# Peptides against a protein of PDB entry 6FRK: the designs that were tried, part 75

Target 1, 411 residues: chain A of PDB entry 6FRK
Amino acid sequence: NEEVLNAMLKEVCTALLEADVNIKLVKQLRENVKSAIDLEEMASGLNKRKMIQHAVFKELVKLVDPGVKAWTPTKGKQNVIMFVGLQGSGKTTTCSKLAYYYQRKGWKTCLICADTFRAGAFDQLKQNATKARIPFYGSYTEMDPVIIASEGVEKFKNENFEIIIVDTSGRHKQEDSLFEEMLQVANAIQPDNIVYVMDASIGQACEAQAKAFKDKVDVASVIVTKLDGHAKGGGALSAVAATKSPIIFIGTGEHIDDFEPFKTQPFISKLLGMGDIEGLIDKVNELKLDDNEALIEKLKHGQFTLRDMYEQFQNIMKMGPFSQILGMIPGFGTDFMSKGNEQESMARLKKLMTIMDSMNDQELDSTDGAKVFSKQPGRIQRVARGSGVSTRDVQELLTQYTKFAQMVKKM

## One batch from the design tools (peptide; made by RFdiffusion4, then SolubleMPNN)

Design b2_p13_4_s2 (from b2_p13_4, 7 letters changed)
Fold by OpenDDE base, seed 2:
Structure b2_p13_4_s2 (fold): chain B 411 residues (1-411), chain A 13 residues (1-13)
Amino acid sequence: as target 1 above (411 residues)
Amino acid sequence: LITLKELLELLSE
């Protein structure tokens, strides 16, 4: 039993290391899981694999929980939020995403560009802020970030802004000069929250980076970026472990809307390759698919039409990047998240929809659309000609529909 | 959700 446990734990440890979880945390997790698994309870016929998975999941949840309540802004007060992080961490983009998030929630939000080091930093922030209709402050001539931050914070406090976000200079390396500048800015503006922005794609370097920031700056919150890419997010565990600060948001893409509140359970499920069923449910519910009730009711009755499939394709297209949706589905591995496959998958969906646009209501609304076409093969030729595709393409669509309709009948 | 998953599985083939 101990050999089997050790073998399974070795596989889990390998998978966690491949997910960019820090080697020290993986070792600690292995010891904690071994201590939590009573070998006597494993003898009682419980699925040993499920027990180990549950123990691993529980210990990972503890690693992302710092035991500290996240700072939240106070409504009707001036809340100053200072951003810190390396250049290329997505800090500037994340400032805009957070500002937009609060603006959409009805907060009076503004942005301050106190990055005087990077050429075009203010232009980039101005472009992002203008697109989102967020008020902004910065300078083309002032080189002292303390002056810019102080003047901007004072201006927006006097104008009764509720959320005042200050973007600071990043550096490519952990430089003492960067931390000194950050401390000077923090001392001048007295932020209510300091947010550390971390790139998840830096893998094993996340611990050292997060520790260096925490040792120099009073980090109170973490935002993890680039969770849309190949980064499995294991670096987030390192950030929490080093900063002792909660992850408050995650960046899931390049768009201003690719930003969400951090949820522990979905994140750990995704990290383990279990998918994000909860996030997928939330995303489906946010789409105000009024037609979902009608679809769910049809599915409960084992009825599925070509029109129902068309409507589902429209819903998939509304959900945004197909890679993000696939990454939320359990069992769809990282290989489906290749940017090449996303465009190809969307092109396939559009092609299928174009074929269905050439179908008539009798074909679309039939409870057995494939049988309608099989009884009258001339329909396949009509649809193929109407959509500019081969008869084979129409047959492939009908084959996919038939597979799906059979699955629905088994539900 | 199950429907979306299964549709996506079919599109991945």
Scores: peptide ipSAE 0.018, ipTM 0.522, DockQ to the pose 0.091
Fold by OpenDDE base, seed 4:
Structure b2_p13_4_s2 (fold): chain B 411 residues (1-411), chain A 13 residues (1-13)
Amino acid sequence: as target 1 above (411 residues)
Amino acid sequence: LITLKELLELLSE
C-alpha cells in the first residue's frame, strides 16, 4: 500500500512539476499529502485514487491560500492601486483590464501611466484606455514617474474617482533602480493596494521573481497573467508562497474582458485537470441560473444520467454564445471556437437536446442510460422518430453520454 | 468533474 501511494504521489508530483509548480512546493505537498492520508483508511478499500486526489486538492488549496484576506476597494472612497511587475508580465494590459472590470461594476475608474522608461508606454495606455472609455493621465514630457503618479493621483482624487490605477515602469530584469523607483512612487502616492503582476509562463522562475518583488515592495495582491497560454498556472502557487499575498485576479487572454476574479477551487481543479465544472457552476451561479448544487452532488458521487447531461447542455445554452462561454473558461484560447463554429456547436447542442426531449423519464433518469437503450433497441427507434432524427444520431448521443458517464465515474 | 472543454471536445467528435 505504501508503494502504491508512493507511485501515485510520484505521478502527481511529476504532473505538478509539469504544471510549473515550484519543486519546493511539490516536495512540501508530497509530505503533507502523505501525512494527511490515513494508510488504514486506504487499506479499507476506499478508492485510493479519490482519496489521494482529495488530499492533493486540499493541500493545493492551502498553498494558494496565503491566510491573508484580499484587499477590496471601498465604495465611495478614492482607492489607489499601484501596479508593479516586470516588463512583459502583462502589467500595462492588466491595469486596463482591472480598470475596465471595475468600470463595468459601476466604479468610477481611471488609469495613470507612470511608466517613463518605456517609449510609447503612455501611448499604449492611452490607446487601451480610450478604447475602453477609461479616463487616463500621463505625460509625454515629464520623466519622473513620482511626479506623474502624484499629479495623476491628486487629479483623480479631486475628481472623485473611486479606483485610481497607477501603472509603473517595468524592466526586463530586476534592477535596484526599478525597485527604488517603485518605492519612491509608493511613498509619494501612498497606495491602498500594491498589485504584483506576474506572467504565469515563466514557470519555475515565478518564485524567484515574486520573492524579489516582495522583498523590496509591500506587495499586497497578486495578479497572474497569460493563463490562456501553455502555462498551467503552477506559477501562481509560487507567487502566493513567495509574496504571502492573495491572487485577486487572473488574466485569461489578450482581450480586455479576458480578466476574472481569482477563485481558488476552480483554479486548483483546472490545475489538476479535474475539470472546470466548479468554475462553470460558479459562473452559472453568478448568472443566477438554476441551482446546480444537485448536479454537482451527483457528479461527486459518480452518477451521471442523460438528464444530468441535458441540464448541462441547458446551462451551456443559458450562458450565451459559446465564444463567451469558452472565453469564460480559463485557458480556452479564443481560437477554440471561431464564430462560425459557435453557431454550429449551438445547433449541435440544440439537436442533442431535441433528441433527449423525446426520451422518457426512465431513460433520462437511468444511471446507465446507454444500457437501457442497448437492452431495448426499440427505444432508439422511438426516440429517433420522436425527434425527427436518424437512429444513428441517437446512437451517437448515447455514445457521447457513455463517454461522459465513464469520465464522471473515473473522477 | 467533466470540463466544459471535455464536453465540447466530445461534442466536436
Scores: peptide ipSAE 0.017, ipTM 0.458, DockQ to the pose 0.089
Fold by OpenDDE base, seed 1:
Structure b2_p13_4_s2 (fold): chain B 411 residues (1-411), chain A 13 residues (1-13)
Amino acid sequence: as target 1 above (411 residues)
Amino acid sequence: LITLKELLELLSE
């Protein structure tokens, strides 16, 4: 039993290391899991795998919990949020995402560009802000970030903005000059929250980077960026451990909407390859799919048509990169997220839709579409000819539809 | 939403 436990823990440790979890945290987790597993309960024939998974899950949840309550903005107050992080961390993009997030929630939000180090920083912020209709401040002539930040904060305070986001300069390396500039800005504007933006793709460097920022600046919140389907989430654990600050949001792509509040359980579930069903639900609900209510009502009645399936395929295609969606589904591991698989999956969906485009309304709107085709096999041949596919391809589609319709009836 | 998950699961088969 101990050998089996050790073997399973070795696999878990390997997977966590492959997910860019810091080696110290992996070692700590291993010992904590060993201590949390009752070997006597494992002997009783309980599902050893489930026990280990549960123990690992609990310990990972503890690793992302800094024991500090996340800062939240106060409605009707002027909340100054200062962003800090290295160049290339996605800081500027994240400022825009956060501003847009609060704006969509009815907060009076603005952006300040205090990045004087990077040429075109203000133009980039202005472009993003203008596209999102977010008020912005910056200078083309002022080179002191303290002056820009102070003037911008004062302006937007006087205009009664509720969320005032200050984007600061990044550097390619941790430089004393960067930290001095950050401290001067922080002292001048007195932010209510300092957000450290970290790129998840830097892997094992996350701990050292996060620590260097925390040692110099009073980081109170973390945002992890580039948590796309391929991004290794393990750096997030390192950021929390080093900063002792909560992750408040994650960036999940390049779009301004590819930004979500951090949820511990979905994140850990995804990190373990268990999928993110909650995030999938949230993402589908954020899609103003006008037909979702009508579909939900049909599903409640155990009705599912080929048209309903077609509409769901259209919805999947609208959710953006298929890799992100697949990475949210349990059992679609990282291997399914190869760029090749996304194109293949999209091609498969398009093929199925093309087959359905050759169906008539009677076939599409039947509550038992498969039975319509089974009663009149000539329909299969018509659809196959119309869509340029084999009769087998149509039968495979009908088999898939039948499987879905049976699942819907069980709901 | 469950249907979407199931749809995607079937697309992976």
Scores: peptide ipSAE 0.019, ipTM 0.490, DockQ to the pose 0.057
Fold by OpenDDE base, seed 5:
Structure b2_p13_4_s2 (fold): chain B 411 residues (1-411), chain A 13 residues (1-13)
Amino acid sequence: as target 1 above (411 residues)
Amino acid sequence: LITLKELLELLSE
């Protein structure tokens, strides 16, 4: 029994290390899980595998919980949010994403570029802000970030902005000059929240970087970026441990909409390769896909038509980048998130929809659509001609539909 | 949601 436990814990530890979880945290988790199971095995003849999985999950949830409530902006007040982080962390892009998030929630939001060090920083912020219709402030002539930040914050406070986001200069390395500048800006504008932006792809360096920022500035929140890449997000655990600050949002891609509130349970599920079922639920619910209730009800009755499949394809197309959706599905690894696979998957989806656009209502609304086509092969030829595809392509679609409809009947 | 997963699995085949 102890050998089996130790073998399972070794596999879990290996998977966590491959997910960029810090070696110290993995060791601590192993000890905590072992101690928890040793106590529970004394009490109950429960399924050991489920017990280990639950214990691992519970200890990972504790690692992402700093025990500190996340800062939230107050409606009708001026909330100043200062961003800090290394150059290339996605800080400037994340400022725009956060501004857009609050704007879509009905907050009066603005952006300030206090990055005087990077050539084109203000132009980049201006481009992002203009595309999102977010008010912005910055200077082409002022070189003191303290002056720019102070003037911008004062301007937007006077204009009764509720969310005032200040982007600061990043550096390629931890430089004392960067930290001094950040402290001067923070002292001048007195932010309500300081957000550390961290790139998830830096792996084992996350702890040291996050600690260096926390030791210099009062980091109160963490945002993790580039979780759409090869990074499994284990570095986020290191950032929470080092900063003792909650993760408030995650960046999940290059688009301004590729930004989500952090949720502990979905994140840990994804980290373990269990998929982000809850995040997918939330994303589906946010899209107000009113037709989902009707679909869920049909599915509960084991009914699934070609039209229902078409509507699901439309829903997938509305959910945004296909790579993000795939990355939320259990068993779809990071390899499916390659830009090439997204375009190919979207092209395949569009091809299937084009075939279905050539079907009639009798074919689309049949609870046994495959049987309708099998009884009258002339329908396949009609649909193939109408959509400009082979009869084989139509048969492949019907085969996929049949597999899916059989799965629905087993639910 | 299970349906979306299964649908995407079918699209990945």
Scores: peptide ipSAE 0.018, ipTM 0.514, DockQ to the pose 0.086

Design b2_p13_4_s3 (from b2_p13_4, 9 letters changed)
Fold by OpenDDE base, seed 5:
Structure b2_p13_4_s3 (fold): chain B 411 residues (1-411), chain A 13 residues (1-13)
Amino acid sequence: as target 1 above (411 residues)
Amino acid sequence: NKILLEILKELSE
């Protein structure tokens, strides 16, 4: 029994190390889990595997919880949010994502570029802000980030902005000059929240970097970026441990919408490779897919049309990045889709939809759409010509449809 | 929800 426990714990520890969890945290987790199980085994003849899984999950949840409540902006007040982080962490992009997130929620949001060091920093921020219709401030001539930050904060305070986001200079290395500049900016603008932006792909370096920032400035929040890539998110645990600050958001892609509030349970589930079924259910519910009582009723009767398939494709496109959605499905690892595969899958989906856009209502609403096309081959040729594809492409779509329709009949 | 998941799986292949 102890050998089985130790073997299972070794597998979990290996998986956590492969997920970029810090070696010290993995050791601590192993000890905590072992102690928890030893106590529970004395109390109950429960299924050991479930107990181990539950104990591991519980201890990971504790590692993500710094025991500090996340800062939240106050409605009707001026909330100054300062961003700090290394160059290449996604800090500037994350400023725009956070601004857009609050803007979509009806907050009067603005952006300040206080990065005077990086050539084109202000142009990049301006481009992102303009695309999102977010008000911005910066200078092409002022080189002192303290002046820019102070003037920008004052301007937007006077204009009654509720969310004032300040982007600062990043460096490739932890330079003392960067930290001094950052501290001067923080002292000048007196931010309500300091957000450390961390790239999840830096793996084992997350702890040391996060600590270096926390030791210099009052980091109160963490945002983890690049969780759509090869980064399994283990570095996020290191950032929480080092900063003693909650993760408030995660960046899940390159698009401005690829930004989500941090949820502990889904994150730990994903980290363990269990997927995020809860987050998938939430995304499905947000799309009001359940409001299609007519579709649910058809599915219960084993009916599935080409139109029903088209609607499901539209729903998939609305759920966001395909890689994120797949990463929420149990058994699909985070690495299952490279960025290239996502674009290809979306292009394939769009192509299928374009073919269906050339179908008529009789074809789309038939309970046996494949049979309609098989009985009248001229329909395939019409659809192929209408959508600019081969007759083979239409046949492949009909083959996929038939597969789905058969699955629905077995449900 | 199951059909959506199966569509996603097939699009990933």
Scores: peptide ipSAE 0.026, ipTM 0.662, DockQ to the pose 0.065
Fold by OpenDDE base, seed 2:
Structure b2_p13_4_s3 (fold): chain B 411 residues (1-411), chain A 13 residues (1-13)
Amino acid sequence: as target 1 above (411 residues)
Amino acid sequence: NKILLEILKELSE
């Protein structure tokens, strides 16, 4: 029994290391799991695999929980949020995402660019802020980030802004000059929250990076970026362990909407390759798919049209990055789609939709769309010409439709 | 929605 436990723990430890979980945390987890598993209870015929998985899950949940309550902004007050992090961590993009998140919730939000080091930092922030209709402050001429931050915070306080986000300079490496500048800015503006932004894709370097920031600046919150497709998120555990600060949000892509509140359970489930069914359900509900009573009624009767397929394709395009959606499905590993395959899949989906845009209502609304085309092959040629594709491409679409329609009939 | 999952699966292949 101990040999079986050790073998299973070795597999889990290997998978966690492959998920960029720090080796020290993996060792600690292994010891904690061994201590939590009563070998006598394992002898009683319980599914040993499920017990070990549950113990691992429970210990991972503890590693993500710093035991500190996350800071939350107070409504009707002026909340100053300072962002810190390395250049390329997604800090500037994350400032805009957070501002947009609060703006959509009815908070009076603004952005301050106190990055004087990076050429074009203010232009980038201005572009992002303008697209999102978020008020912004910065300078093209002032080189002191303390002056810019102080003036911007004062301005937006006087204008009764509730959420005042300050983006600071990043560096490519951990530099003492960066930390001194961050401390000077923090002392001048007296932020209510300091958010450390970490790139999850740096893997094993997450611990050292997070520790360096925590040792120099009073980090109170963490945001993890680049949790799209490739980053398994093991670095997030390292950030929490090093900063002793909660993860408050995650960045899940490049779009301004690719930003969500951190949820511990879904995150750990995804890290273990168990998927995120809850997050998938939430995304489906956000699309108001349940409000399509007509579609649900058709599906209950085993009816599925080309129009119904088109509507589902539109819904898929609205759900965000395809790799992220697949990673929410149990049994689809995060590695299932390379970035290249995602773009190709989206291009394929758009091509299929373009073919269907050349179909008429009789073809789209038929309960047996494939039969309509099989009875009158001239329709295939018309659609092919109208969409600029081959007749083979239209036949492939109809084959795919038939496969889906057969699946619906079996439900 | 099982159909959405199956569509997603087929698009991933």
Scores: peptide ipSAE 0.027, ipTM 0.680, DockQ to the pose 0.069
Fold by OpenDDE base, seed 3:
Structure b2_p13_4_s3 (fold): chain B 411 residues (1-411), chain A 13 residues (1-13)
Amino acid sequence: as target 1 above (411 residues)
Amino acid sequence: NKILLEILKELSE
């Protein structure tokens, strides 16, 4: 029994290391799991695998909980949120995402660019802010980030803004000059929250980076970015451990909407490759796909048309990054879709939709589906010409449709 | 939702 436990724990530890979980945390987790598992209960014929998985899940949940309540903005007050992080962490993009999140929630939100180091930082912020219709402040002439931050905060306080987000300079490396600048800005504006933005894709470097920031500035919140890519999210555990600060949001793509409040359970489920069915259901529900009822009713009758498939493809495109959606499905690990495969899959989906855009209503709404095309091959040629694709591409689409329609009939 | 999941699975293959 102990040998079996040790073997299973070794597999879990390997998977966690492959998920960019810090080796120290994995070791600690292993010992905690061993201590939490009653070997006698495992002898009683309980599913040992399920017991170990549950113990691992519980310990990972504890690793994500710093034991500190996340800061939340106070409604009707002026809340100053300072962002800190390395260049390339997604900090500036995350400022815009957070601002947009609060704006959509009915908060009077603004952005301040206090990045004087990076050429075009203010233009980038201005572009993002303008697209999101978020008020912004910055300077093309002032080189002191303290002055810009102070003036911007004062301006927006006087204008009764509720959420005042300050983007600071990043550096390519941890430099003392960066930390001094961050401290000077923090002292001048006295932020209610300091948010450390971390790129999850840096893997094992997450701990050292997060610690370096926490040792210099009073980081109170963490935002983890690039969780849409190959980053399995294990670095997030390192950030929490090092900063002793909660993850408040995650960045899940390149779009301004690819930003969500951090949820512990879904995150750990995803990290373990268990998927996030609940999050998938939530995303589907947020889309207010009213047409889903009509589809569900058709599906109950075993009817699935080309139009029904097209509508599902539209829904998939609205759900966000395909890799993210797949990563919410149990058994589809984060590695299932390389970034290249995501773009290719989306391009494939768009190609399929473009082919269907050249179909007529009789073809799209036919209960015979692909048989309409087999009975009248001239339809394939028409659709191929209309969509600028080969007849083979149309046949491949029809083959794919037939597979889906067969699956629906088995449901 | 189950069909969407199956579509997603097939698109991932």
Scores: peptide ipSAE 0.025, ipTM 0.666, DockQ to the pose 0.068
Fold by OpenDDE base, seed 4:
Structure b2_p13_4_s3 (fold): chain B 411 residues (1-411), chain A 13 residues (1-13)
Amino acid sequence: as target 1 above (411 residues)
Amino acid sequence: NKILLEILKELSE
């Protein structure tokens, strides 16, 4: 029994290391799991795999909980949020994402560019902010980030902004000069929250990076970026361990909407390859698919039309990056679709929708759409010509539809 | 939700 436990723990430890979980944390987790598992209960015929999985899940949940309550902005107050992190961490993009998140929640939000080091930093911020209709401040002439940050914060305080986000300079390397600048900015603006932005893709370097920031700056919150479908979540555990600060948000792609509040349970589930069904349900619910009840009722009766398929394709396209959505499905590992395959999959989906755009209501609303086309082959030719595709492409779509319709009947 | 999942699975294959 101990040998079986050790073998299973070795597999879990390997998977966690492959997910960029810090080796020290993996070792600690292994010992904690061993201590939490009653070997006598394992002998009683309980599903050993489920028991170990539950123990691992529980210990990972503890690793992402710093035991400190996350800072939250106060409504009707002026909340100054300072961002810190290396260049390339996604810090500047994350500032815009956070600003947009709060703006969509009805907060009066603004952005300050206190990055004087990077050429075009202010132009980039301005471009992102303008696209999102977020008020912004910065300078093309002022080189002191303390002055820019102070003036910007004062301006937006006087204008009664509730969320004032300050983007600071990121360096390519941890430099003492960067930390001194961050401290000077922090002292000048007295932020209510300091957010460390970390790129999850740096893997085993996450711990050292996060620690270096925490040792110099009073980091109170963490945002982990580049947690798109292929990103290894293990760096997030390292960030929490090093900063002793909660993860408040995650960046899940390049779009301004690819940003969500951190949820411990879904995150750990995804990290373990268990999927994120809850997050998928939440994303589906956020789409406000009013017709979802009518669709669900049709599906309960084993009815599935080409229109129903089209609507599901529209829903998939609205949920964001396909790789991210697939990574929420249990059994679809993060490596299942390369970034190249995502664009191809979206192009394929769009092609299928374009074919269906050339169908008429009788074809789309038929309970047996494939039979409608099989009885009148001239319809296939019409749709093919209308959509600029081959008759074979239309037949492939109808074959796909038939597969889905058969799945619905088996449900 | 289940059908959406199955569609996603088939599109990923």
Scores: peptide ipSAE 0.026, ipTM 0.674, DockQ to the pose 0.066

